# Ledger of designs, part 51: peptides against a protein of PDB entry 4Z63

Target 1, 334 residues: chain A of PDB entry 4Z63
Amino acid sequence: LCLGMNDLTGNIPEDLFHLKRLNLLGIQENRLSGSLSREIRNLSSLVRLDVSWNLFSGEIPDVFDELPQLKFFLGQTNGFIGGIPKSLANSPSLNLLNLRNNSLSGRLMLNCTAMIALNSLDLGTNRFNGRLPENLPDCKRLKNVNLARNTFHGQVPESFKNFESLSYFSLSNSSLANISSALGILQHCKNLTTLVLTLNFHGEALPDDSSLHFEKLKVLVVANCRLTGSMPRWLSSSNELQLLDLSWNRLTGAIPSWIGDFKALFYLDLSNNSFTGEIPKSLTKLESLTSRNISVNEPSPDFPFFMKRNESARALQYNQIFGFPPTIELGHNN

## One batch from the design tools (peptide; aimed at target 1 S172 M307 F324)

Design b2_p21_7_s1 (made by RFdiffusion4, then SolubleMPNN; from b2_p21_7, 9 letters changed)
Fold by OpenDDE base, seed 2:
Structure b2_p21_7_s1 (fold): chain B 334 residues (1-334), chain A 21 residues (1-21)
Amino acid sequence: as target 1 above (334 residues)
Amino acid sequence: SKVEELIKKGLASEGSWVTTE
């Protein structure tokens, strides 16, 4: 049953939850309000539940043990409060959980040893606090992780060295500290292609450690951190780099010539730093901008990207990396 | 060149940054 993209108001009729053979319930993009009914437990055949972009409030009901076939739960952009229900945090069937842009709070806890099918997790823009959950690497299929805009004080856990399934990771604006430790840990994630760390590590030094290596890195975003140092030499070995944003830092020195050697680099932002010297002539030879059609069909993160100009302005949303226009921003340097 | 045009455009742009918030 698909009722999305309407002007439906009020609560879901309780009789809807008597549809025991229903595999798909999509009621997204409406004005539905109140609590999400516990009677969703009666939908024992449910594979996909989409309640996103509504006015739901209260706690998410702890009934996911009665939904043994549920693979997809989309609840982004609601007013949900409380924590992740215990039955949801233990779901063996769940592939994708999206609860981005809610008011969920407390310590983030998932039973990753039980969540054997979880491949995508979006909990961005919530009120989670404490530390990052050390057991996330136990979610052996977890590929996409967005935890941006939460209050995860401290460092990236050492256990994330073993996060082999991790491909797309965002921790933007999460009050993280110790960028040297974070990069030193995350370099062990051999499948990591997208790393977003914007608005963390305030005033720290960007490490220039030649031992750091991110072999499969395609997207690196470490913007607006007030980072000191220079362009890191270790980044030159990330030959698959497509998007680099180091804008709004305090980076100094020259822009190195090796930045033009990235054959797939189509988006470069080094603006609002303290770089000096000449623009490397090698940038004029970027193949992706001169001769190659960028393959639009590459896998992308499940979480959206946003381009922010000012804190008060509506950010432009990009659902795919290749939705970004070809860009070279070197402005506002010294 | 296309790259030179992009550089010129970028130098004149208002500052922005990428996030996933």
Scores: peptide ipSAE 0.450, ipTM 0.883, DockQ to the pose 0.790
OpenDDE base, seeds 1, 3, 4, 5: peptide ipSAE 0.430, 0.390, 0.435, 0.361; ipTM 0.890, 0.861, 0.882, 0.781

Design b2_p21_7_s2 (made by RFdiffusion4, then SolubleMPNN; from b2_p21_7, 9 letters changed)
Fold by OpenDDE base, seed 2:
Structure b2_p21_7_s2 (fold): chain B 334 residues (1-334), chain A 21 residues (1-21)
Amino acid sequence: as target 1 above (334 residues)
Amino acid sequence: SKVEKLIEEGLASEGSWVTTE
């Protein structure tokens, strides 16, 4: 049953929850309000539940043990409060959980040893606090993780060295500290292609450790951290790099010539730093900007990207990395 | 949208950069 993209108001009729053979319930993009009914437990055949883009409030009901076939739960852009219900945090069937842009709070806890099918987790823009959950690497299929815009004080857990499934990771604006430790840990994530760390590590030094290596890194975003140091030499080994944003830092020294060796680099922002010297001639030879149709069909994160152009401008949403225009920004270096 | 407002409010700090939220 798909009732999305209407102006439906009020609560879901209780009789809807008597549809025991229903595999798909989509009621997204409406004006539905109140609590999400516990009677969703009666939908024992449910595979997909989409309640996103509504006015739901209260706690998410703890009934997911009665939904043994549920693979997809989309609840983004609501007013949900409390924590992740215990039955949801233990769901063995769940593939995708999206609860982005809610008011969920407390310590983030997932039973990753039970969540054997979880491949995508989006909890961005919530009120989670405390530390990052050390057991996330126990979610052996977890590929896509957005935890941005929460209050995860402290460092990236040492256990994330074992996060082999991790491909797309966003921790933007999460009050993280110790960039040297974070990069030293995350370099062990051999499938990591996208790393977004914007608005963390305020005033720290960007490490220039030649032992750091990110083999499959395609997207690195570490903007607006006030980082000191220079362009890190270890980044030159990330031959698949497509997007680099190090803007709004305090980086110094020359822009190195090896930055033009990235054959797939189509978006470069080094603006609002303290770089000096000449613009490398190798940047004029970037094949991705001259001749190559970048393949639009590459796997992308499930979470959106945003570009903020000006303080007063609305952030532009990009659902795919290749939605970004080919860009070289070197402005505002003094 | 509700997302745009939250991004505008939370990213109301400095300049032009890429982020996820």
Scores: peptide ipSAE 0.374, ipTM 0.725, DockQ to the pose 0.227; fails the geometry check
OpenDDE base, seeds 1, 3, 4, 5: peptide ipSAE 0.022, 0.032, 0.053, 0.037; ipTM 0.616, 0.567, 0.600, 0.576; seeds 1, 3, 4, 5 fail the geometry check

Design b2_p21_7_s3 (made by RFdiffusion4, then SolubleMPNN; from b2_p21_7, 9 letters changed)
Fold by OpenDDE base, seed 5:
Structure b2_p21_7_s3 (fold): chain B 334 residues (1-334), chain A 21 residues (1-21)
Amino acid sequence: as target 1 above (334 residues)
Amino acid sequence: SKVEKLIEEGLKSEGRWVTTE
């Protein structure tokens, strides 16, 4: 049953929960309000539940133990409060959980040992607090993780050295500290292609350790951290780099010539730093900007990107990396 | 956060950056 993209109001009719053979319930992009009914438990054949972009409030019901076939739960852009229900945090069937842009709070706790099928987690823009959950690497299929815009004080856990499934990771604006430790840990994530760390590590030094290596890194975003240092030499070994944003830092020295050797680099923002010297001639030879053959068919994160200009402005949303225009921004350097 | 407050005070209206949230 698909009723998305309407102006439906009020609660879900109780009789809808009598549909025991229902595999898909999509009621997204409406004005549905009130609590999400516990009677969802009666939908024992449910594979996909999409309640996203509504006015739902209260706690998410703890009934996911009665939904043994549920693979997809989309609840983004609602007013949900409380924590992740215990039955949801233990779901062995769940592949994708999206609860971004809610009011969920407390410590983030998932039973990753039980969540054997979880491959995508989006909890961005919530009120989670405490530390990052150390057991996330126990989610052995977890590829896509957005935890941005929560209050995760401290550093990236040492256990994330073992996060082999991790490919797309965002921790933007999460009050994180110790960028040297974070990069030193995350370099062990052999499948990591996208790393977004914007609005963390305030005033720290960007490490220039030649022992750091990110073999498969395609997207690196570390904007607006007021980071000190220079263009990191370790980044020159990330031959697959497509998007680099280091804007709004305090980086100094020259822009190195190796920045133009990235064959796939189509978006570069080094603006609002303290770079000096000449613009590297190698930037004029970027194949991605001179040739039409940008491979648009590459896997992208499930979480959206945003071009933000200020805290109050509505950001432009980009669902794919290749939605960004080809860009070289070097403005506002000294 | 302390970072958010510093950003609100220091960001010129013309500044842009990539983020996920």
Scores: peptide ipSAE 0.402, ipTM 0.747, DockQ to the pose 0.230
OpenDDE base, seeds 1, 2, 3, 4: peptide ipSAE 0.035, 0.023, 0.042, 0.120; ipTM 0.626, 0.599, 0.515, 0.518; seeds 1, 3, 4 fail the geometry check

Design b2_p21_7_s4 (made by RFdiffusion4, then SolubleMPNN; from b2_p21_7, 8 letters changed)
Fold by OpenDDE base, seed 5:
Structure b2_p21_7_s4 (fold): chain B 334 residues (1-334), chain A 21 residues (1-21)
Amino acid sequence: as target 1 above (334 residues)
Amino acid sequence: SKVEKLIEEGLKSDGSWVTTE
């Protein structure tokens, strides 16, 4: 049953919960309000629940033990409060959990040992506090993690060196400290392709340790950190780099010539720093900027990017980072 | 940054593409 993208108001009719054979409930992008009914437990055949972009409030009901087939729970952009329900945090069937842009709070706790199917976790823009959960690497299929815009004080856990499944990681604006430790740990994530650390590590030094190596790094965004130092030499070994944003830092020195050696680099933002010297001539030779036909066959991230131009507009799905225009931003360095 | 927002939004798989069962 798909009733998304309407102006539906009120609550879900109780009789809907009698639909024992319902595999998909999509009621996203409405004005549904009140608590999400516990009676969703009656939908024992449910594979997908999408209640996103509504006005739901209260706690998420602890009934996910009665939903043994549930693979997808989409609750982003609601008013949910409390924590992740215990039954949800222990779901062996769940592949995707999206609870971004809610008011969820407390310590983030997931039973990763039980969540054997979890591959995508979006908890961005919530009120989670405390430390990052050290057991996230125990979610052996977890590839995509958005924890941005929470209040995770402290450092990246040392256990994240064992986060082999991690491919896409955003921790932007999460009150993290110690960038040297974070990079030192995350370099061990051999599948890490996308790393977003913007609005953390305020005023720290960007490490220039040549021993750091990110083998598969394609996207690095570390903007608005007020980082000191220079362009890090370790980054020159990330041969697959496509997008680099180090804007709005306090980086100094010259832009190194090796920045032009990245064959796939199509987006570079070094703006709003304190770089000096000449623009490397190698930047004018970037194949990605000169050749119109470089179809970088990036494996489309299994997860589309959605941008709503307007709250009422259908989200435009961007399946590829390639939706970004080729860009070099070097402004505001003087 | 604009890029960060897009990346964060991209991690927002609504899983809508999985609806092709």
Scores: peptide ipSAE 0.022, ipTM 0.633, DockQ to the pose 0.034
OpenDDE base, seeds 1, 2, 3, 4: peptide ipSAE 0.027, 0.021, 0.049, 0.027; ipTM 0.635, 0.621, 0.569, 0.606; seeds 1, 2, 3, 4 fail the geometry check

Design b2_p21_8 (made by RFdiffusion4)
Pose (drawn by RFdiffusion4):
Structure b2_p21_8 (pose): chain A 334 residues (1-334), chain P 21 residues (1-21)
Amino acid sequence: as target 1 above (334 residues)
Amino acid sequence: SDFIEEKRQEELENPENVLWM
């Protein structure tokens, strides 16, 4: 049953909850509102539930043991409150959970021993607080994590050294501390390709510690953290690097020669720092900016990227990394 | 619809996964 992208109003008629054979319900992008009824436990054949872009509110009903076939739950852009219900946190069948841009709050609690099919999680633009849940690496299939724009505090848990499935990790604007510990931990996640740390670690020093090694790293964004220190040389060992954004920090010293050695680098933003010295000549032999013989695969995280020119400008949206124009941005330095 | 346009506008005003120019 597909009703998506219309102008429908009111709540879901209780009539709909008699459909015990329905495996797909798309009601996304309407004006629907009210609470999402507890009677939804009666729809035991559901595989894909798309409630996104409506006006729903109240708690997400804790009925999800009654929906053992649920694989996709899409609730993004609604007014849902409370945390993740225990039954949803215990669902062994969920592949994907998208609750982004909701009014959700409290501690974030998932039973990752119980969620053996979870491979993608998007909780962005919510009010989840407390520490990042230490048990997240126990979701052995979780590849894509977007926790951006939340109300967490403290450090990245030590157990994140074991997050073997992690590919795309977006932590922007989440009030994270100790970038030194965050980078030392996260370098042990061998599948990490794209990492967004923008608006965290405010005023901290960027670790220069050269034992740090991110081998498969493709996209590194750590911006507007007002970080101090120099261009970190440990980054030169990430040969796959495609997009680097260190902008809006307090970084100083010269821009080193090895920045021109990234063969897949098509975008770099070092703007709005305290960089001095001349421009390194090696930026003239960047391979992805010269010939057509460098070819690589674009990273594919499940989340869009946003770009802001200044603090008051409306943002630009890029659904894919290769939507960024090939760019050298060195402005507002010394 | 108008509601979708408004919400997309609010998302652009308060984005996540932000790059800074």

Design b2_p21_8_s3 (made by RFdiffusion4, then SolubleMPNN; from b2_p21_8, 13 letters changed)
Fold by OpenDDE base, seed 1:
Structure b2_p21_8_s3 (fold): chain B 334 residues (1-334), chain A 21 residues (1-21)
Amino acid sequence: as target 1 above (334 residues)
Amino acid sequence: SSLLEERLEQLLLNPTNVIFA
């Protein structure tokens, strides 16, 4: 049953939950309100539940132990409160959980040893607090993780050195500290292609440690951290780099010539720093900007990116990295 | 609804994974 993209209001009729053979319930992008009924438990054949972009409120019902076939739960952009229900946090069938842009709170706890099928987790823009869950690497299939804009404090856990499944990771605006430790840990994530750390590490020094290496890094976004230092030499070894945003920091020194050696780099933002010297001539030779053949078919994070002209501006949503226009921004430097 | 629009506006004003243009 797909009823998405309408102007439906009120609650879900209780009789809908008698549809025991229902595999897909999509009621996204409506004006449905109230609590999500516990009677969802009666939809024992449910594989996909999409209640996103509604006005649901209250706690998410703890009924997911009665949904043994549920692979996809999309609840982004609602008013859900409380924590992740225990049955959801222990779901062995769940592949994708998206609860972005809710009011979920408390300590984030997932039983990763039970969640054997989880490959995508989006909990961005919630009110989770405490520390990052150390056991996330135990989710052996977890590739896409958005935990941005929560109230996680402290450092990236040491256990994330073992996060081999991690490909796309966002921790932007989560009050994280110790960028040196974070990068030192995350470099061990062999499959990491996208790393977003914007609005963290305020006033810290960007490490220029030649021992750091991100072999498969395609997207690095570390904007608006007030980071000091220079362009990090370790980044020059990330030969697959496609997008680099280090804007709105306090980086100094010259823009190095190796920045133009990235064959796939199509988006570069170094604006609003304190860089000096000349613009490297190598930037004029970026193949990605001169040739139209940007491979649009590469895997992208499940979480969206947002472009803002300034801090107060309305953002433009980009669902794919390749949706960004080819860009070189070097403005507002010395 | 005004509430959904408000939530959308909050998302667009304060998004995750911001790239500052």
Scores: peptide ipSAE 0.199, ipTM 0.773, DockQ to the pose 0.697
OpenDDE base, seeds 2, 3, 4, 5: peptide ipSAE 0.025, 0.023, 0.033, 0.049; ipTM 0.696, 0.668, 0.717, 0.730; seeds 2, 3, 4, 5 fail the geometry check

Design b2_p21_8_s4 (made by RFdiffusion4, then SolubleMPNN; from b2_p21_8, 13 letters changed)
Fold by OpenDDE base, seed 1:
Structure b2_p21_8_s4 (fold): chain B 334 residues (1-334), chain A 21 residues (1-21)
Amino acid sequence: as target 1 above (334 residues)
Amino acid sequence: SELLEKAYEELLLNPTNVIFL
């Protein structure tokens, strides 16, 4: 049953929950309000639930133990409060959980040993606090993780060295500290292709340790951290780099010539730093800017990116990294 | 809907993964 993208109001009729053979319920992009009914437990054949972009409030009902076939739960952009219910945090069937842009709070706790099928987690823009859950690497299929815009104070857990499944990771604006530790840990994530760390590590030094290596890194976004230091030499070994944003930092020194050696680099933002010297001539040789033979079919993170001209500006949403226009921004350097 | 438009506007004003130009 797909009723998304309408102007439906009020509550979900209770009789809808008697549809025992229903595999898909999509009621996204409506004006549905109130609490999400506990009677959703009656949809025992449910594989996909999409209640996103509504006005739901209250706690998410703890009924997911009665939904043994549920693979997809989409609840982004609602008014949900409380935590992730225990039955959801222990779901062995769930592949994708998206609860981005809610008011969920408390410590983030997932039973990763039980969540054997979880591959995508989006909890961005919530009120989770405390520390990052150390057991996330125990979610052995977890590939896509967005935890941005929460209050996960402290450092990236050491356990994330073992996060082999991790491919796309955003921790943007989560009050993280110790960028040296974070990069030192995350370099061990052999499948990591996308790393977003914007608005963290306030005023720290960007490490220039040549021992750091991100072999498969395609997207690195570490903007607006007021980071000091220079363009990090370790980044030159990330030969698959496609997007680099280090804007709005306090980086100094020259832009190195190796920045033009990235064959797939189509988006470069080094603006609003303190870089000096000449623009490397090698930038004029970037193949990606002369012929965009970028495979449109490359895997992308499930979480969107947003471009903003400034903090007060309205963002432009990009659902795919490759949706970004080919860009070289070197402005506002001193 | 107006409410969804407001929610979308809020999202665009306060997005999760921002690239600043």
Scores: peptide ipSAE 0.239, ipTM 0.802, DockQ to the pose 0.828
OpenDDE base, seeds 2, 3, 4, 5: peptide ipSAE 0.220, 0.070, 0.042, 0.096; ipTM 0.791, 0.666, 0.636, 0.691; seed 4 fails the geometry check

## One batch from the design tools (peptide; aimed at target 1 F303)

Design b2_p22_1 (made by RFdiffusion4)
Pose (drawn by RFdiffusion4):
Structure b2_p22_1 (pose): chain A 334 residues (1-334), chain P 22 residues (1-22)
Amino acid sequence: as target 1 above (334 residues)
Amino acid sequence: SPTDKYWHLDDASWITTSEPDS
């Protein structure tokens, strides 16, 4: 049953909950509102539930042991409150959970021993608080995590050294501390390709510690953290690097020669720092900016990227990394 | 040079994943 992208109003008629054979319900992008009824436990054949872009509110009903075939739950852009219900946090069948841009709050609690099929999680733009849940690496299939724009505090848990499935990790604007510990831990996630740390670690020093090694790293964004220190040389060992954003920090010193040695680099933003010295000549032999013989695969995280020119400008949206224009942005330095 | 057209010396943009308000 596909009703998506219309102008429908009111709540879901209770009539709909008699459909015990329905495996797909798309009601996304309407004007529907009210609570999402507990009677939804009666729809035991559901595989894909798309409630996104409506006006729903109230708690997400804790009925999800009644929906053992649920694989995709899409609730993004609604007014849902409370945390993740225990039954949803215990669902062994969920592949994907997208609750982003909701009014959700409290500690974030998932039973990752119980969630053996979870491979993608998007909780962005919510009010989840407390520490990042230490058990997240226990979701052995979780590849894609977007926790951006939340109310967490403290450090990245030590157990994140074991997050073997982690590929795309977006932590922007989440009030994270100790970028030194965050980078030392996260370097042990061998599948990490794209990492977004923007608006965290405010005023901290960027670790220069050169034992740090991110081998498969493709996209590194750590911006507007007002970080101090120099261009970190440990980054020169990430040969796959495609997009680097260190902008809006307090970084100083010269821009080193090895920045021109990234063969897949097509975008770099070092703007709005305290960089001095001349421009390194090696930026003239960047391979992805000269010939057409460098070829690589675009990273594919499940989240869009946003770009802001200044603090008051409306943002630009890029659903894919290769949607960024190939750019050298060195402005507002010394 | 081949890289003269890529330069932005008067700009100061930055990237995030925080979804903007409507």

Design b2_p22_1_s1 (made by RFdiffusion4, then SolubleMPNN; from b2_p22_1, 11 letters changed)
Fold by OpenDDE base, seed 1:
Structure b2_p22_1_s1 (fold): chain B 334 residues (1-334), chain A 22 residues (1-22)
Amino acid sequence: as target 1 above (334 residues)
Amino acid sequence: SPVSKYFRLDSASYVTTVTPEL
């Protein structure tokens, strides 16, 4: 049953929950309100539940132990409060959980040893607090993780050295500290291709340790951290780099010539720093800017990127990095 | 405050992700 993208109001009719054979319930992008009924537990055949972009409120009902076939739960952009229900945090069937842009709070806790199928987690823009869950690497299939804009604190857990499944990771604006430790840990994530760390590590020094290595890194966004230092030499070994944003920091020195050696680099933002010297002529030789070979089938993060044209502009959503316009931004430097 | 500063690109906004296929 798909009723998304309408102007439906009120709550879900109770009789809807009598549909025992229902595999898909999509009521997204409506104006449905009230609490999400615990009677969803009666939809025993449910594989996909999409209630996103509504006006639901209250706590998410703790009935997911009665939904043994549920693979996809999309509840982004609602007014949900409380935590992740225990049954949801222990779901062995769930592949994707998206609860972005809600009012969920408390300590983030997932039983990763139970959530054996979880591959995508989007909890961005909530009110989770405390430290990052140390046991996330125990979610052995967890590939996409967005925890941006939560009230986390401290540093990236040491256990994330073992986060082998991690490919796409955003921790933007989560009050994290110790970028040196974070990078030192995350370099061990051998499948990591996308890393977003914007609005963290306030005023710290960007490490220039040549021992750091992100072999498969394609997207690195560490903007608006007031980071000091220079362009990090270790980044030059990330040969697959496609997107680099280090804007709005306090980086100094020259832009190194190796920045033009990235064959796939099509988006570069180093604006609003304190870089000096000349623009490397190697940037004019970037293959991606002369002829772009777009791989439409290349995997990308499940979480979107947002780009503003200017401060007053509305952010544009990009569902894949290949949707970005080829860009070189070097403005507002010395 | 860094939080109040303008920046172009981030992954943290009030917009949803792409709905995956079943």
Scores: peptide ipSAE 0.169, ipTM 0.718, DockQ to the pose 0.070
OpenDDE base, seeds 2, 3, 4, 5: peptide ipSAE 0.143, 0.032, 0.091, 0.026; ipTM 0.713, 0.651, 0.692, 0.675; seeds 3, 5 fail the geometry check

Design b2_p22_1_s2 (made by RFdiffusion4, then SolubleMPNN; from b2_p22_1, 14 letters changed)
Fold by OpenDDE base, seed 5:
Structure b2_p22_1_s2 (fold): chain B 334 residues (1-334), chain A 22 residues (1-22)
Amino acid sequence: as target 1 above (334 residues)
Amino acid sequence: GPVSKYFRFDESRYVTTVEPEL
């Protein structure tokens, strides 16, 4: 049953929960309000539940132990409060959990040893606090993780060295500290292709450690951190780099010529730094910008990207990396 | 495949994964 993208109001009719054979319930992009009924427990055949983009409030009911076939739960952009229900945090069937842009709070707790099927987790823009959960790497299939815009004070856990499944990771604006430690740990994530760390590590030095290596890195965003230092030499070994945003930092020195050697680099933003010297001629030879054929069949994160204006609330949403226009932005430097 | 979308951007823009809160 798909009723998304309408102007439906009120709550879900009680009789809907009598549909024992229902596999898919999609009521996203409406104006449904009130609490999400605990009677969803009656939908024992449910595989996909999408209640995203509504006006739901209250706590998410703790009934997911009665939904043994549930693979997809999408509840982004609602007014949910409280934490992740215990039954949801222990779901062995769940593949994707998206609760981005809610008002969930408390410590983030997931029983990753039980969540054997979880491959996508989006909890961005909530009110979680405390430390990053050290046991996330125990979710052995967890590939896509967005924890941006929460208050995870401290450093990236050492346990994330073992986060082999991690491919897409966003921690934008999560009060993280110690970029050197973070990069030193995350370089061990051998499947990591997308790393977004914008609005963290305020005023720290971007490490130029030649021992750092991100072999599979395609997207690196570390914007608006007021980072000091220069273009890091270790980045030159990330041959698959497609998007680089280091804007709004305090980086100095010359833009190195190797920046133009990336065959797939189509988006480069080094603006609002303190770079000096000449623009490398190698930038004029970027194949991605000179060739008419750009492969669009690339893996993408499940979470969206946003082009945010500085000090602005609104942002442009991009669901795909290649949704960004080919860009070289070097403005506002010395 | 995905189609590139082009919009007017502010010079002070940067990339993030944080959408506006409700």
Scores: peptide ipSAE 0.272, ipTM 0.676, DockQ to the pose 0.323
OpenDDE base, seeds 1, 2, 3, 4: peptide ipSAE 0.264, 0.067, 0.027, 0.033; ipTM 0.718, 0.613, 0.625, 0.596; seed 1 fails the geometry check

